# Designs tried in a protein design run: peptides against a protein of PDB entry 1MQS. Part 9

Target 1, 223 residues: chain A of PDB entry 1MQS
Amino acid sequence: ILKMLFLNKDLNNNDNITTITDDIFNQQEIIWKVLILDIKSTATISSVLRVNDLLKAGITVHSLIKQDRSPLPDVPAIYFVSPTKENIDIIVNDLKSDKYSEFYINFTSSLPRNLLEDLAQQVSITGKSDKIKQVYDQYLDFIVTEPELFSLEISNAYLTLNDPKTTEEEITGLCANIADGLFNTVLTINSIPIIRAAKGGPAEIIAEKLGTKLRDFVINTNS

## One batch from the design tools (peptide; aimed at target 1 Y139 F217)

Design b1_p11_2 (made by RFdiffusion4)
Pose (drawn by RFdiffusion4):
Structure b1_p11_2 (pose): chain A 223 residues (1-223), chain P 11 residues (1-11)
Amino acid sequence: as target 1 above (223 residues)
Amino acid sequence: YVKDRTEELHS
C-alpha cells in the first residue's frame, strides 16, 4: 500500500528496506497528492494505516470517488479504487473535468481487459490521455485485521454454499471470487505455495481453481 | 506483485 502511495516508486529498481526512513524521504523530496478511495478500498486502508501515516506518505487529502470533490488542477492524484464500470467512468469524467494535474490509477484487485479497453476507448477521444501516468492492478483485495489474520470480506459464505436454494451457478461464482481473494493474498506474499485442501466440498473447488490460476501465472512468466 | 497496464491503456 505504501509503495503505491509513492507512485509505485522504487519499482523497476533496487532497495530492500521496509518502512522508509525520513532521511531518504528527503532524498527524493516528495510532493503532496490527492488520494481517491472508494467504499471497499477505504475499508482496506483504514485497517492498516492511520491518517498520520497517510500525511507522512505525502497524502494531503483523501476522498471517495463518488463524493463531490472540489478541483485541485495543480495537484497529483492517486486513485485506489475497485475495478468497476462505475469507477472507471468517474475516472474518465475527472480526467476530462481536469480535476487533477495527473492520474495514477491503481485498481484494488485487477482490472479486466474488458474494462481496460473501455477506459482506454473513452480516454482516447479526450485530448488528455497523456495525463494518466500509470494504471496498476495492485492485488490488495482483502483486509488484514491482526498481524496474521485476513478476510475476504465475503460475508455469509457457509450459508450461500450449503443453502439448497443456491444455484449451481451462484456457487461457482462464489468459489471463483474466493479463489481470487486467495490469489490476491498469495501474490502479496510473493511465494507460490503448494495448495493442500480437504477433498469433497468447496475447499477443493477453490483449491483447484486457485491451482489453475497460480499455474498460469507461473507459465506466463517463462517459456 | 503489481501488474502494469499503462502501455495497454495508451495503445

Design b1_p11_2_s1 (made by RFdiffusion4, then SolubleMPNN; from b1_p11_2, 6 letters changed)
Fold by OpenDDE base, seed 5:
Structure b1_p11_2_s1 (fold): chain B 223 residues (1-223), chain A 11 residues (1-11)
Amino acid sequence: as target 1 above (223 residues)
Amino acid sequence: AIKDLTDELKK
């Protein structure tokens, strides 16, 4: 999330949110941006970041995508919204209206190909593709329901893992996906967890994969 | 993992 707020620049994640924001604030000129959210992303942001964190990241205003927003044609905008047709249409409309100077689009989850194509087509028609500086997806592989509870919302994960017909390869693949989601969660909350998993099942596989990812990350960030 | 789709959009 912090990476997104800093226009997906590489950040040293070894520091806590405050240290990162302070360092950036002190070292670089703050680029003031508008943050556009939806209900889901608002909940996520609120659970992970404080208002002061947003300010330190250069977020001057944050609004819901479905709300009427005032034009700020000289201000770059960060969209952090669900990959839906509705949101795409709104973004394109904002683009057409020159509502912001630059568009940094970050979809909370995977953008389906059909929607990507739709977005591309609509943007092409506007002739303002140059204003779209970034399009990222899969930012949130998890849903934060409570500060201490989250879900990866992987469809049928439990069923797949417990189906005797599921192959080891499928289990391994799913476990890898879960581990990726958990890893992204760790990065999002910027806190290294103590991993607890039941032995002898998929949870152990996931824990091992996650542990490896975390170790690799720590090593790479400290090197 | 976060994916950069910027180039795909501008193709």
Scores: peptide ipSAE 0.420, ipTM 0.927, DockQ to the pose 0.475
OpenDDE base, seeds 1, 2, 3, 4: peptide ipSAE 0.413, 0.414, 0.410, 0.414; ipTM 0.925, 0.926, 0.926, 0.925

Design b1_p11_2_s2 (made by RFdiffusion4, then SolubleMPNN; from b1_p11_2, 6 letters changed)
Fold by OpenDDE base, seed 3:
Structure b1_p11_2_s2 (fold): chain B 223 residues (1-223), chain A 11 residues (1-11)
Amino acid sequence: as target 1 above (223 residues)
Amino acid sequence: AIKDLTKELKE
């Protein structure tokens, strides 16, 4: 999330959010930006960052993508929204109307090929593709339901783990995917968790995999 | 993992 707010520059993941924002704030001139969110991404931002963090990251104002927003043609915009046809159309309309000076587009999940092509086609018609500076996707592997609770939303995870016909290889693969999602969440929040898991089941496998990933990451980052 | 689509969009 912080990487996005700093236009996808490299950040030191060894420090907490406050330390990172303080260091960057003191070292570089702040580029003031507008942050455009949707309902889902708002929940994510609220769970991870404080208002002061946004300010230190150079976010002057944040708004919902579906809201009527005033033109700020001299201000760059960061979009952090779901990859939907509706949001793409709104972004393109904002581009057509010169609502902002630059467009940094970050989709919360994977952008389907058909929507990428649609976006590309619409942007090409506007003749203003130069204003689009970045397009990223797959930022989040989880959905925030409340500040202290989230879900990876892996399809049929419960059914797969509890089906007696599921092979050990399939279970291991699913556990690895879950561990990857959790690992990405940890990196997003920039806080190493205390891991708790029930013994003798998939939860323990996931916990072990996550623990290994975290240890390896810490060792590699601090070396 | 986060993926950069900037180049793909402009092709």
Scores: peptide ipSAE 0.457, ipTM 0.935, DockQ to the pose 0.451
OpenDDE base, seeds 1, 2, 4, 5: peptide ipSAE 0.441, 0.446, 0.429, 0.444; ipTM 0.931, 0.933, 0.929, 0.931

Design b1_p11_2_s3 (made by RFdiffusion4, then SolubleMPNN; from b1_p11_2, 5 letters changed)
Fold by OpenDDE base, seed 3:
Structure b1_p11_2_s3 (fold): chain B 223 residues (1-223), chain A 11 residues (1-11)
Amino acid sequence: as target 1 above (223 residues)
Amino acid sequence: AIKDLTKELLS
């Protein structure tokens, strides 16, 4: 998320969010931007970042994509929204109306091929494709339910892990996927967690895999 | 993982 706020530049993930924002704020010229969110991404941002973090990242103002927003034709915009037809249409309308100077589009999850083609077609019709500077997707591998609770939303995870017909290989694969999602979450919040898991089951497997990934990451980033 | 679609969109 912090990477997105700095236009997807490479950032040091060895420190916490506050340290990173402080270092960048003190060392680099701030590019002021507007941040456009939806309900889902707002929950994510609120759970990870403080208002001061947004300010230090150069966010002048943030608003919901469905809200009426005043034109800021000289200000670049960061979109962090769900990949839906509705949001795509709004972004294109904002482009048509020259709402902002530049468009940095970050979709929270994977953008389906049909929607990518739709976006491309609409942008082509406007003749203003030069204003689109970045398009990213699959930014989040988790869904924030509440401030202290989130889900990876892996389909049938509980059923698969508890089905006696599930093979060891399938369990191992699923645990690896879960560990990857959790690892991504750790990187997103820029904080190494204390891992707690029940012993003797899939949770322990996941914890071990996550621990290994974190240790490897720390070693690789500090080497 | 995060994926860059910029080139794909503008191609």
Scores: peptide ipSAE 0.478, ipTM 0.939, DockQ to the pose 0.461
OpenDDE base, seeds 1, 2, 4, 5: peptide ipSAE 0.462, 0.464, 0.458, 0.458; ipTM 0.932, 0.937, 0.934, 0.935

Design b1_p11_2_s4 (made by RFdiffusion4, then SolubleMPNN; from b1_p11_2, 5 letters changed)
Fold by OpenDDE base, seed 3:
Structure b1_p11_2_s4 (fold): chain B 223 residues (1-223), chain A 11 residues (1-11)
Amino acid sequence: as target 1 above (223 residues)
Amino acid sequence: AIKDLTQELLS
C-alpha cells in the first residue's frame, strides 16, 4: 500500500511504516496527489495507515470514487479501487472530463480480461491515453473484515483442510498459498509479526512456511 | 503478486 502511494517505487521494507514515511518525507520532494478509494479499499487503508502516514506520502485529499469530486486538473490522482465495471466507467468519465492531470490506477484484486479490454476500448475512444501513467492489479491478497481481523478469502479452505479425502500434496499446496497471502500481508503493513499457531495441524505448517519466508526475506533485504 | 498492466492496456 505504501508503495502505491509513492507511485509504485521501490521502498525499503525493513522498517515500520512510520520510519519509512519519515525518511522519505525528509529526504525527497513531496509530490502531492489525490487518493480515490472505494468502500473496500477504505477499510484496508484505515486498518494499515494513519492520517499522518497519508500526509507524509503526499496525499492532499482522499475521497470515495462514487462521491462528487471537484476537478483538480493540475493534480495527479491515485485510484485504489475494486476492478468493477462501475469503477472503470467512473475512471473513464474522470479521464474524459480532465478531472486530474495524471491517472495512477491500482486495482485491489485481479482485473478480468473482459474488463481490461473494456477499459482499453473506452480509453482509446477518449484519445487521452497519455494521461494514464500506471495500471496495476492484484494489489491485495486479503480482505479486511475489521481492524484486527482479515481473511485471505481462499475458496473452501476449511473444507479442503478438514476433508479426509484431501491428499497430503493438496494440503501442502494450500498451506503454501495461505503462507504466501500472509507474507504479502506482512509486507503490506511493513511489520514482522510474532507468529502463533496451534500445534499438530495445518496451522503449524502454515506458520513454519511463513516463518521461513520471513527469514529469507530479512536475509535477502539485509545482504 | 502485484502485476503491472500498463503496457497491456495501452498496446
Scores: peptide ipSAE 0.476, ipTM 0.938, DockQ to the pose 0.462
OpenDDE base, seeds 1, 2, 4, 5: peptide ipSAE 0.473, 0.457, 0.459, 0.466; ipTM 0.937, 0.934, 0.933, 0.935

Design b1_p11_3 (made by RFdiffusion4)
Pose (drawn by RFdiffusion4):
Structure b1_p11_3 (pose): chain A 223 residues (1-223), chain P 11 residues (1-11)
Amino acid sequence: as target 1 above (223 residues)
Amino acid sequence: SPLTKKNAFSL
């Protein structure tokens, strides 16, 4: 999260510290930025970061994508928002409106090609595709409550999974989401683990789904 | 300029 608030700095290069000392902050000399969150993404940040931490990272203001936000045409913007048609539209609208000097679009989970092309087509007919400095899938789609407790914030799962009423489609879709939440966690750990799961029920489906996802990930690296 | 996307994680 902090690396993202630094424009995903230090990326594509060296350094293995963990919570930047102030003397180094003064090495790059950092400038204030607007931070745009949405309902879901605010719940992720406010769980691990205090307001003081945000300022210390160069974040002047933070507001939701849906609020009426007064313009700051000379101030950078970092969007950390869900990969939704609704949000992408507003980014396009803000981009046109010239609400901010720059855009650093950061997606909470992962943006589908479906929507990447959408955002791209809309932005193409603007003379301002140049202002979008970066677009990143951050893979931070979970909440870390205590130091080692996390949640996918998918309430009422035992019911949805065992309710006879529930479709054989709603179940597949739910497992697919849980498979993603885990995948989002696993990528954060930066370790491709061995999947072990109890057979017979949802845990297996999710295991085999996550298995396939992690399998492709390992492939679409080297070959 | 074309709009591009990147992933924050790699192996």

Design b1_p11_3_s1 (made by RFdiffusion4, then SolubleMPNN; from b1_p11_3, 6 letters changed)
Fold by OpenDDE base, seed 1:
Parts: sequence; C-alpha cells; structure tokens
Structure b1_p11_3_s1 (fold): chain B 223 residues (1-223), chain A 11 residues (1-11)
Amino acid sequence: as target 1 above (223 residues)
Amino acid sequence: KPITISSLFSL
C-alpha cells in the first residue's frame, strides 16, 4: 500500500510506516495526488494508514470512485479499486474527460483476462493511453516511467495474451517468441539475469522458457 | 526501446 502511494517506488520495508513517510516528506519533493478508492479498499487503507500518513505521502484528496469528483486536470491520480467492469468503465470515463493529469491504476486483486481485454480496448479507443502511467494487480505490473524497461516491439502482445479467444497454441507460440527475444537480449548483455515474473500468467510461462534456454546454452557452451 | 503503455493498449 505505501509503495503504491509513492507511485510504486522501492521503499525500505524494514522501517515503520511513519518513519518512511517522515523521511520522504523531509528529503524529497512531495508529488501531490488524488487517491480514488472503493468501499473495500477504503477499509484496507483505513486499517493500515492514518490520515497524517496519507498527507505525508502527498495525498491531498481521497474519494470514492462512484462519487462525483471535481476535475483536477493538473493533478495525478492513484486508483486503488476492485477489478470490476463498473470501475473500469469509470476509470475510462475519467480518462476521456481528462479528469486528472496522470493515471496510476492499482487493482485490489487479480484482474480477470476478459476485464483486462476490455480495459485495453476502451483505453485504445480514447487515444489517451499515454496518460496511464501504471497498471498493477496481483499478477501484472506495468511501469511506463522506468527507463530500465525495454520492449521487444511485438505488436499486440498484451491483447493477444489477454484475449479469451486466443488459443493455447497461439499463447504458447507467442511466449516462445518472447522468450527467444529475451534470450537474444541476455546474450547481447553478456550476463546471466535473475528472472522475476508474476505467477499464474503468461509471464511465468515466458520466464520458464527463458530459464530453460539459458540453462541449455550454459550447458552447451561449457561442454 | 522503452515500453510505453500506449503500445500495450493499442489494438
């Protein structure tokens, strides 16, 4: 939760929430932002954070997603809401209306494949996908602002992997292609990576394939 | 090349 409030930056988890917020408040420029919640996430936030903690994290206003909210086009927004069709439609509507300057979306649980596809389709139609800076759930994390993030430039990979109409064979084939691309990247860097992937999705499949390729390569080159 | 969210959501 605290990581989310600081736009998913790495924080020292060994420190008390109050200590972390105090240190950041004193040492870094505060980015003022809006926090948008639902009933479930409100209970979660209230159990972990104090009002003063939210303020120190740069939360100037917090509101329910279903409430009428004033437009703040120059202020970034953090969404922490349940993965529902209703919430997705509201977020997309907020995006269309330029309700906020930037959108940091955090789903409280796993976003189902059908809803992920729906979100992707609706956002693509708006032409304002660049305003979405992050999307997080239990299995997915997209951080656009990280300079260490690179692309294999595979068109529609996100949609293909999250379309319920995509066959298992197509998914397996695409995962293999992605793993090949990553393998070539590793060879170019000339270092063995530590692979991290979300569990229960295509990222895990890709990670396993990449791991196998790397192991086979090491065995073959040392023989 | 850096990944952009626009490329991920494009149909």
Scores: peptide ipSAE 0.012, ipTM 0.531, DockQ to the pose 0.074
OpenDDE base, seeds 2, 3, 4, 5: peptide ipSAE 0.010, 0.007, 0.010, 0.012; ipTM 0.531, 0.506, 0.545, 0.556; seeds 2, 3 fail the geometry check

Design b1_p11_3_s2 (made by RFdiffusion4, then SolubleMPNN; from b1_p11_3, 6 letters changed)
Fold by OpenDDE base, seed 2:
Structure b1_p11_3_s2 (fold): chain B 223 residues (1-223), chain A 11 residues (1-11)
Amino acid sequence: as target 1 above (223 residues)
Amino acid sequence: MKITKSSLFSL
């Protein structure tokens, strides 16, 4: 998160968030930015950062992507939003209207190819591609509840997985979503876990899906 | 993961 707020520059400090923000705030010229969030990313940010931390990172204003926002044509914007068609359309509309000076786009999870192509196509039509400075997949689709505890914030997951009326397709879909969330968490922690799951249930399905994602990622990163 | 401008607009 902090790296993103500092425009994905390398932060060489393994120190506490407060120490990092204080050091950067005191040593570097602060570039003031707007932070654009959605409901999901707001929860993510709020789970790990306070308003004061955002200020120290140079965030002067934060707002929801769906909220009516005043133009700030001289101010760079950081988008940290879910990879959805709706959010892409809003970003492109903001680009068309010159709402901000620069656009740093960060998706909370992996952007599907079809949406990437859609973004590229729409941006190309605007003729304002030069204003898009960065596009990142951040893999931050989880909530940190405690220093060593996180939540995927999937409502009724336990009930759905254990309800006899739930279809196999629904279970498989939910297991995939859980595996995606766990994958994002693993990438953020930057540590490959040992996966242990009970056999013969949803836990095994999740473990297999997660294991596959991790293996694929390692293969693609080493290539 | 960083999506480069070149990769984005080469699509």
Scores: peptide ipSAE 0.037, ipTM 0.662, DockQ to the pose 0.086
OpenDDE base, seeds 1, 3, 4, 5: peptide ipSAE 0.035, 0.035, 0.032, 0.036; ipTM 0.684, 0.679, 0.672, 0.663

Design b1_p11_3_s3 (made by RFdiffusion4, then SolubleMPNN; from b1_p11_3, 9 letters changed)
Fold by OpenDDE base, seed 4:
Structure b1_p11_3_s3 (fold): chain B 223 residues (1-223), chain A 11 residues (1-11)
Amino acid sequence: as target 1 above (223 residues)
Amino acid sequence: MKIEISSMFTL
């Protein structure tokens, strides 16, 4: 999160930032910017940062993406939002209206190729592609509840996975969603895990899906 | 359901 707030610049300090220290903020050039969030990303940010931390990171204003926002044409904007068509359309509309000087787009999870292509196409039509400075998948589609504890905020996951009336398709779909969330978390931690799961149930499905995603990621990053 | 995830390698 802090890396994103500092426009994805490498934070000179050790990858093991377990604690938000004033030293992290003091080492970075403060660029004043707007932070645009959705409901989900607001929960993510709020779980780990206080308003004062945002200020220290140079966030002068934070707003919901769906909220009417005043133009700040001389101020750069960080978007940290879910990878949805709706959010893309709003970002593009903000671009068209010159709402901000620069656009740093961060999605909470992987942006599907079709949506990336849609974003690219819409941006190209505006003739303002130069204002899009970054597009990142942040893999931050989870809430930190406690140190070393996170939630994927998947409602009724336990019930759905253990209800005998749940269809195989529903189980598989939910397992995929859980695996995606775990994948995002693993990427955020920047560590390849050993995955252990019980055989013959949803845990195995999740583990296999997660393992596949991680292998694919490693292959693609090393190529 | 239990899944254990243990860190091995830093990316």
Scores: peptide ipSAE 0.070, ipTM 0.671, DockQ to the pose 0.047
OpenDDE base, seeds 1, 2, 3, 5: peptide ipSAE 0.060, 0.063, 0.069, 0.065; ipTM 0.659, 0.665, 0.649, 0.663

Design b1_p11_3_s4 (made by RFdiffusion4, then SolubleMPNN; from b1_p11_3, 9 letters changed)
Fold by OpenDDE base, seed 4:
Structure b1_p11_3_s4 (fold): chain B 223 residues (1-223), chain A 11 residues (1-11)
Amino acid sequence: as target 1 above (223 residues)
Amino acid sequence: MKITISSSVTL
């Protein structure tokens, strides 16, 4: 999150920033910017950062993407939002209207290729592609509930996985969603995990899906 | 359901 707030610049070599210290903020040039969030990303940010931390990161204003926002044509904007068509359309509309000086787009999870292509196409049509400074998948589609505990915020997951009336397709779909969330978390931690799961249930399905995603990611990153 | 994820190597 902090890296994103500092426009994805390398925060100096202390890889183990386990604690938000004032030193982190003092090492970076403060660029004043707007932070645009959706409901989900608001929960993510709020779980880790306080308003004062946002201010220290140079966030002057934070707003919901769907909220009416005043133009600040001389101010750069960080978008941290879910990878949805709706959010893309709003970002593009903000671009068209010159709502901000620069656009730093961060998605909470991986942007599907079709949506990336849509974003690229729409941006191209505006003739303002130069204002899009970066597009990142942040893999921050989770809420930190405690320093070493996170939630994927998947409603009724336990019930769905344990209800005998739940179809195999529903279970598989939910397991995929859980695996995606875990994948995002693992990427955020930047560590290759050892995954252990019980055999013969949803845990195995999740573990296999997660393992596949991680292997695919490693292969694609090393190629 | 229990899944254990343990760090092994930093990416």
Scores: peptide ipSAE 0.080, ipTM 0.689, DockQ to the pose 0.047
OpenDDE base, seeds 1, 2, 3, 5: peptide ipSAE 0.074, 0.076, 0.016, 0.076; ipTM 0.680, 0.692, 0.477, 0.685; seed 3 fails the geometry check

Design b1_p11_4 (made by RFdiffusion4; failed a check: a repeat of another design)
Pose (drawn by RFdiffusion4):
Structure b1_p11_4 (pose): chain A 223 residues (1-223), chain P 11 residues (1-11)
Amino acid sequence: as target 1 above (223 residues)
Amino acid sequence: YVKDRTEELHS
């Protein structure tokens, strides 16, 4: 999360510290930025970061994508928002409106090519595609409550999975999401683990789904 | 891990 608030700095280069000392902050000399969150993404940040931490990272203001936000045409913006048609539209609207000097679009989970092309087509007919400095799938779609306790914030799962009423489609979709939440966690750990799961029920489906996802990920790296 | 889509957006 912090690396993102630094425009995903230090990326594409060297450094292995963990929570930047102030003397180094003064090495790059950082400038204030607007931080745009949405309902879901605010729940992710406010769980691990205090307001004081945000300022210390150069975040002047933070507001939801849906609120009426007064313009700051000369101030950078970092969007950390869900990969939704609704949000993308507003980023396009803000981009046109010239609400901010720059855009650093950061997606909470992962943006589908479906929506990447959408955002791209809309932005293309603006003379301002040049203001979007970066677009990143951050893979932080979970909440870390205690130091080692996390949640996918998918309430009422035992019911949805065992309710006879539930479709054989709603179940597949739910497992697919849980598979993603785990995938989002696993990528954060930066370790491709061995999947072990109890057979017979949802844990297996999710295991085999996550297995396939992690399989492709390992492939679409080297070959 | 972070996936960069910047070039895909501008292409």

Design b1_p11_4_s1 (made by RFdiffusion4, then SolubleMPNN; from b1_p11_4, 5 letters changed)
Fold by OpenDDE base, seed 3:
Structure b1_p11_4_s1 (fold): chain B 223 residues (1-223), chain A 11 residues (1-11)
Amino acid sequence: as target 1 above (223 residues)
Amino acid sequence: AIKDLTEELKK
């Protein structure tokens, strides 16, 4: 998330969010930006960042994508929204109306091919593709339901783990995917968790895999 | 993993 706020520049992941923002704030001139969110991404931002963190990242104002927003033609905009047809249409309308100077688009999850093609087609018609500086997707592997609770939203995870017909290989694969999602979450929050898991089941497998990933990451980043 | 689609969009 911090990477997104700094226009996807490389950040040192070894420090706390506050330390990172302080260091960047002191080293470089702040580029003031507008942050456009939706309901889902708002929950994510609120769970990870403080208001002061946004200010230190150069976010002057943040708004919902569906809200009526005033034109700021001299200000770059960061979109952090779900990859939906509705949001794409709004972004294109904002582009047509020259609402902002530059567009940095970050989709919270994977952008389907059909929507990418639709976005590309609409942008080409506007003749203003040069204003789109970045397009990223797959930013989040989880959905935040509340500040202290989130879900990876893996389809049929419970059913797969509890089906007696599921093979050990399938369970191992699913546990690996879950561990990857959790690992990405940890990196996003930039805080090493205390891992708690029930013994003798998939939760323990996931915990072990996550622990290994975290240890390896810490060793590799400190070496 | 985060994926850069910028070039794909402009093709």
Scores: peptide ipSAE 0.450, ipTM 0.934, DockQ to the pose 0.461
OpenDDE base, seeds 1, 2, 4, 5: peptide ipSAE 0.435, 0.428, 0.422, 0.432; ipTM 0.931, 0.929, 0.928, 0.930

Design b1_p11_4_s2 (made by RFdiffusion4, then SolubleMPNN; from b1_p11_4, 4 letters changed)
Fold by OpenDDE base, seed 3:
Structure b1_p11_4_s2 (fold): chain B 223 residues (1-223), chain A 11 residues (1-11)
Amino acid sequence: as target 1 above (223 residues)
Amino acid sequence: AIKDLTEELKS
């Protein structure tokens, strides 16, 4: 998330979010930006960042994509929204109306091919493709339901793990995917968790895999 | 993983 707020520049700091924002704030000139969210991304941002973090990242104003927003033609905009037809149409309309100076588009999940083609076609018609500086997707592998609760939304995970017909290989594969999702969550929050898991089941397998990934990451980043 | 689609969009 912080990477996105700094226009997808590489951030190799292992400190907590506050320390990272403080260091960046003091080291370089701030580029002031508008942050445009939807309901889902708002929940994510609110669970991970403080208002002061946004300010230190150069976010002057943040608004919902469906809200009426005033034109700021001299200000770059960061979109962090779901990859939907509705949001794409709104972004294109904002582009047509020269609402912002530059467009940094970050989709929360994978952008389907048909929607990518639709976006490309609409942008082409406007003749203002040069204002689109970045398009990224697959930012989030989890869905925030509450500030202290989130889900990886893996289809049929519970059923697969509890089905007696499921093979050990399938369980191992699913546990690896879950561990990857959790690892990405940790990287997003930029905080090493204390891992707690029930013993004797898939949760323990996941915890061990996650622990290994975290240890390897720390070793590799500090080397 | 995060994917850059900028070039794909403008192609």
Scores: peptide ipSAE 0.458, ipTM 0.935, DockQ to the pose 0.442
OpenDDE base, seeds 1, 2, 4, 5: peptide ipSAE 0.445, 0.436, 0.445, 0.428; ipTM 0.928, 0.931, 0.932, 0.927

Design b1_p11_4_s3 (made by RFdiffusion4, then SolubleMPNN; from b1_p11_4, 5 letters changed)
Fold by OpenDDE base, seed 1:
Structure b1_p11_4_s3 (fold): chain B 223 residues (1-223), chain A 11 residues (1-11)
Amino acid sequence: as target 1 above (223 residues)
Amino acid sequence: MIKDLTEELKK
């Protein structure tokens, strides 16, 4: 999330959120930006960041994408929203109206190919593709349902993992995907977890994969 | 993992 707020610049991951924001705030001229959210991403941001963190990241105003927003043609905008047709249409409308100076688009989950093509087509028609500086997806592999509870929202995960007809390769693949999601969750909340999993099943496989990812990350970051 | 789609969009 911090990376997004700093326009996907390389941040030293070894520091706490507060240290990173303080260092950037003190060393570099802050670029003031507008943050545009939806209901889902608002919950995520609120669970991870404090208001002061947003200010230190240069977020002057944050608003919901469906709300009426005033034009700020000299201010760059960060979109952090779900990859839906509705949100894409709103972003394109904002682009057409020159609502902001630059557009940094971050989709919370994977953008389906059909929607990517739709976005590309609409942007092409506007002739203002140069204003779109970045487009990212798969930013969040998890959903905050409660302050202390997270879900990866993988469809039929339990059924797939417990179906005797599921192949070992399918289980391994799904476990890898789950581990990736959990890894991203850990990075987002900026806290190393104690991993607990049931023994003798997919949960153990996931725990092992996650542990490996975390170890590798720590080694690479401290290098 | 975060994926950069910027180039895909401008193609």
Scores: peptide ipSAE 0.379, ipTM 0.921, DockQ to the pose 0.493
OpenDDE base, seeds 2, 3, 4, 5: peptide ipSAE 0.365, 0.372, 0.372, 0.369; ipTM 0.920, 0.921, 0.921, 0.919

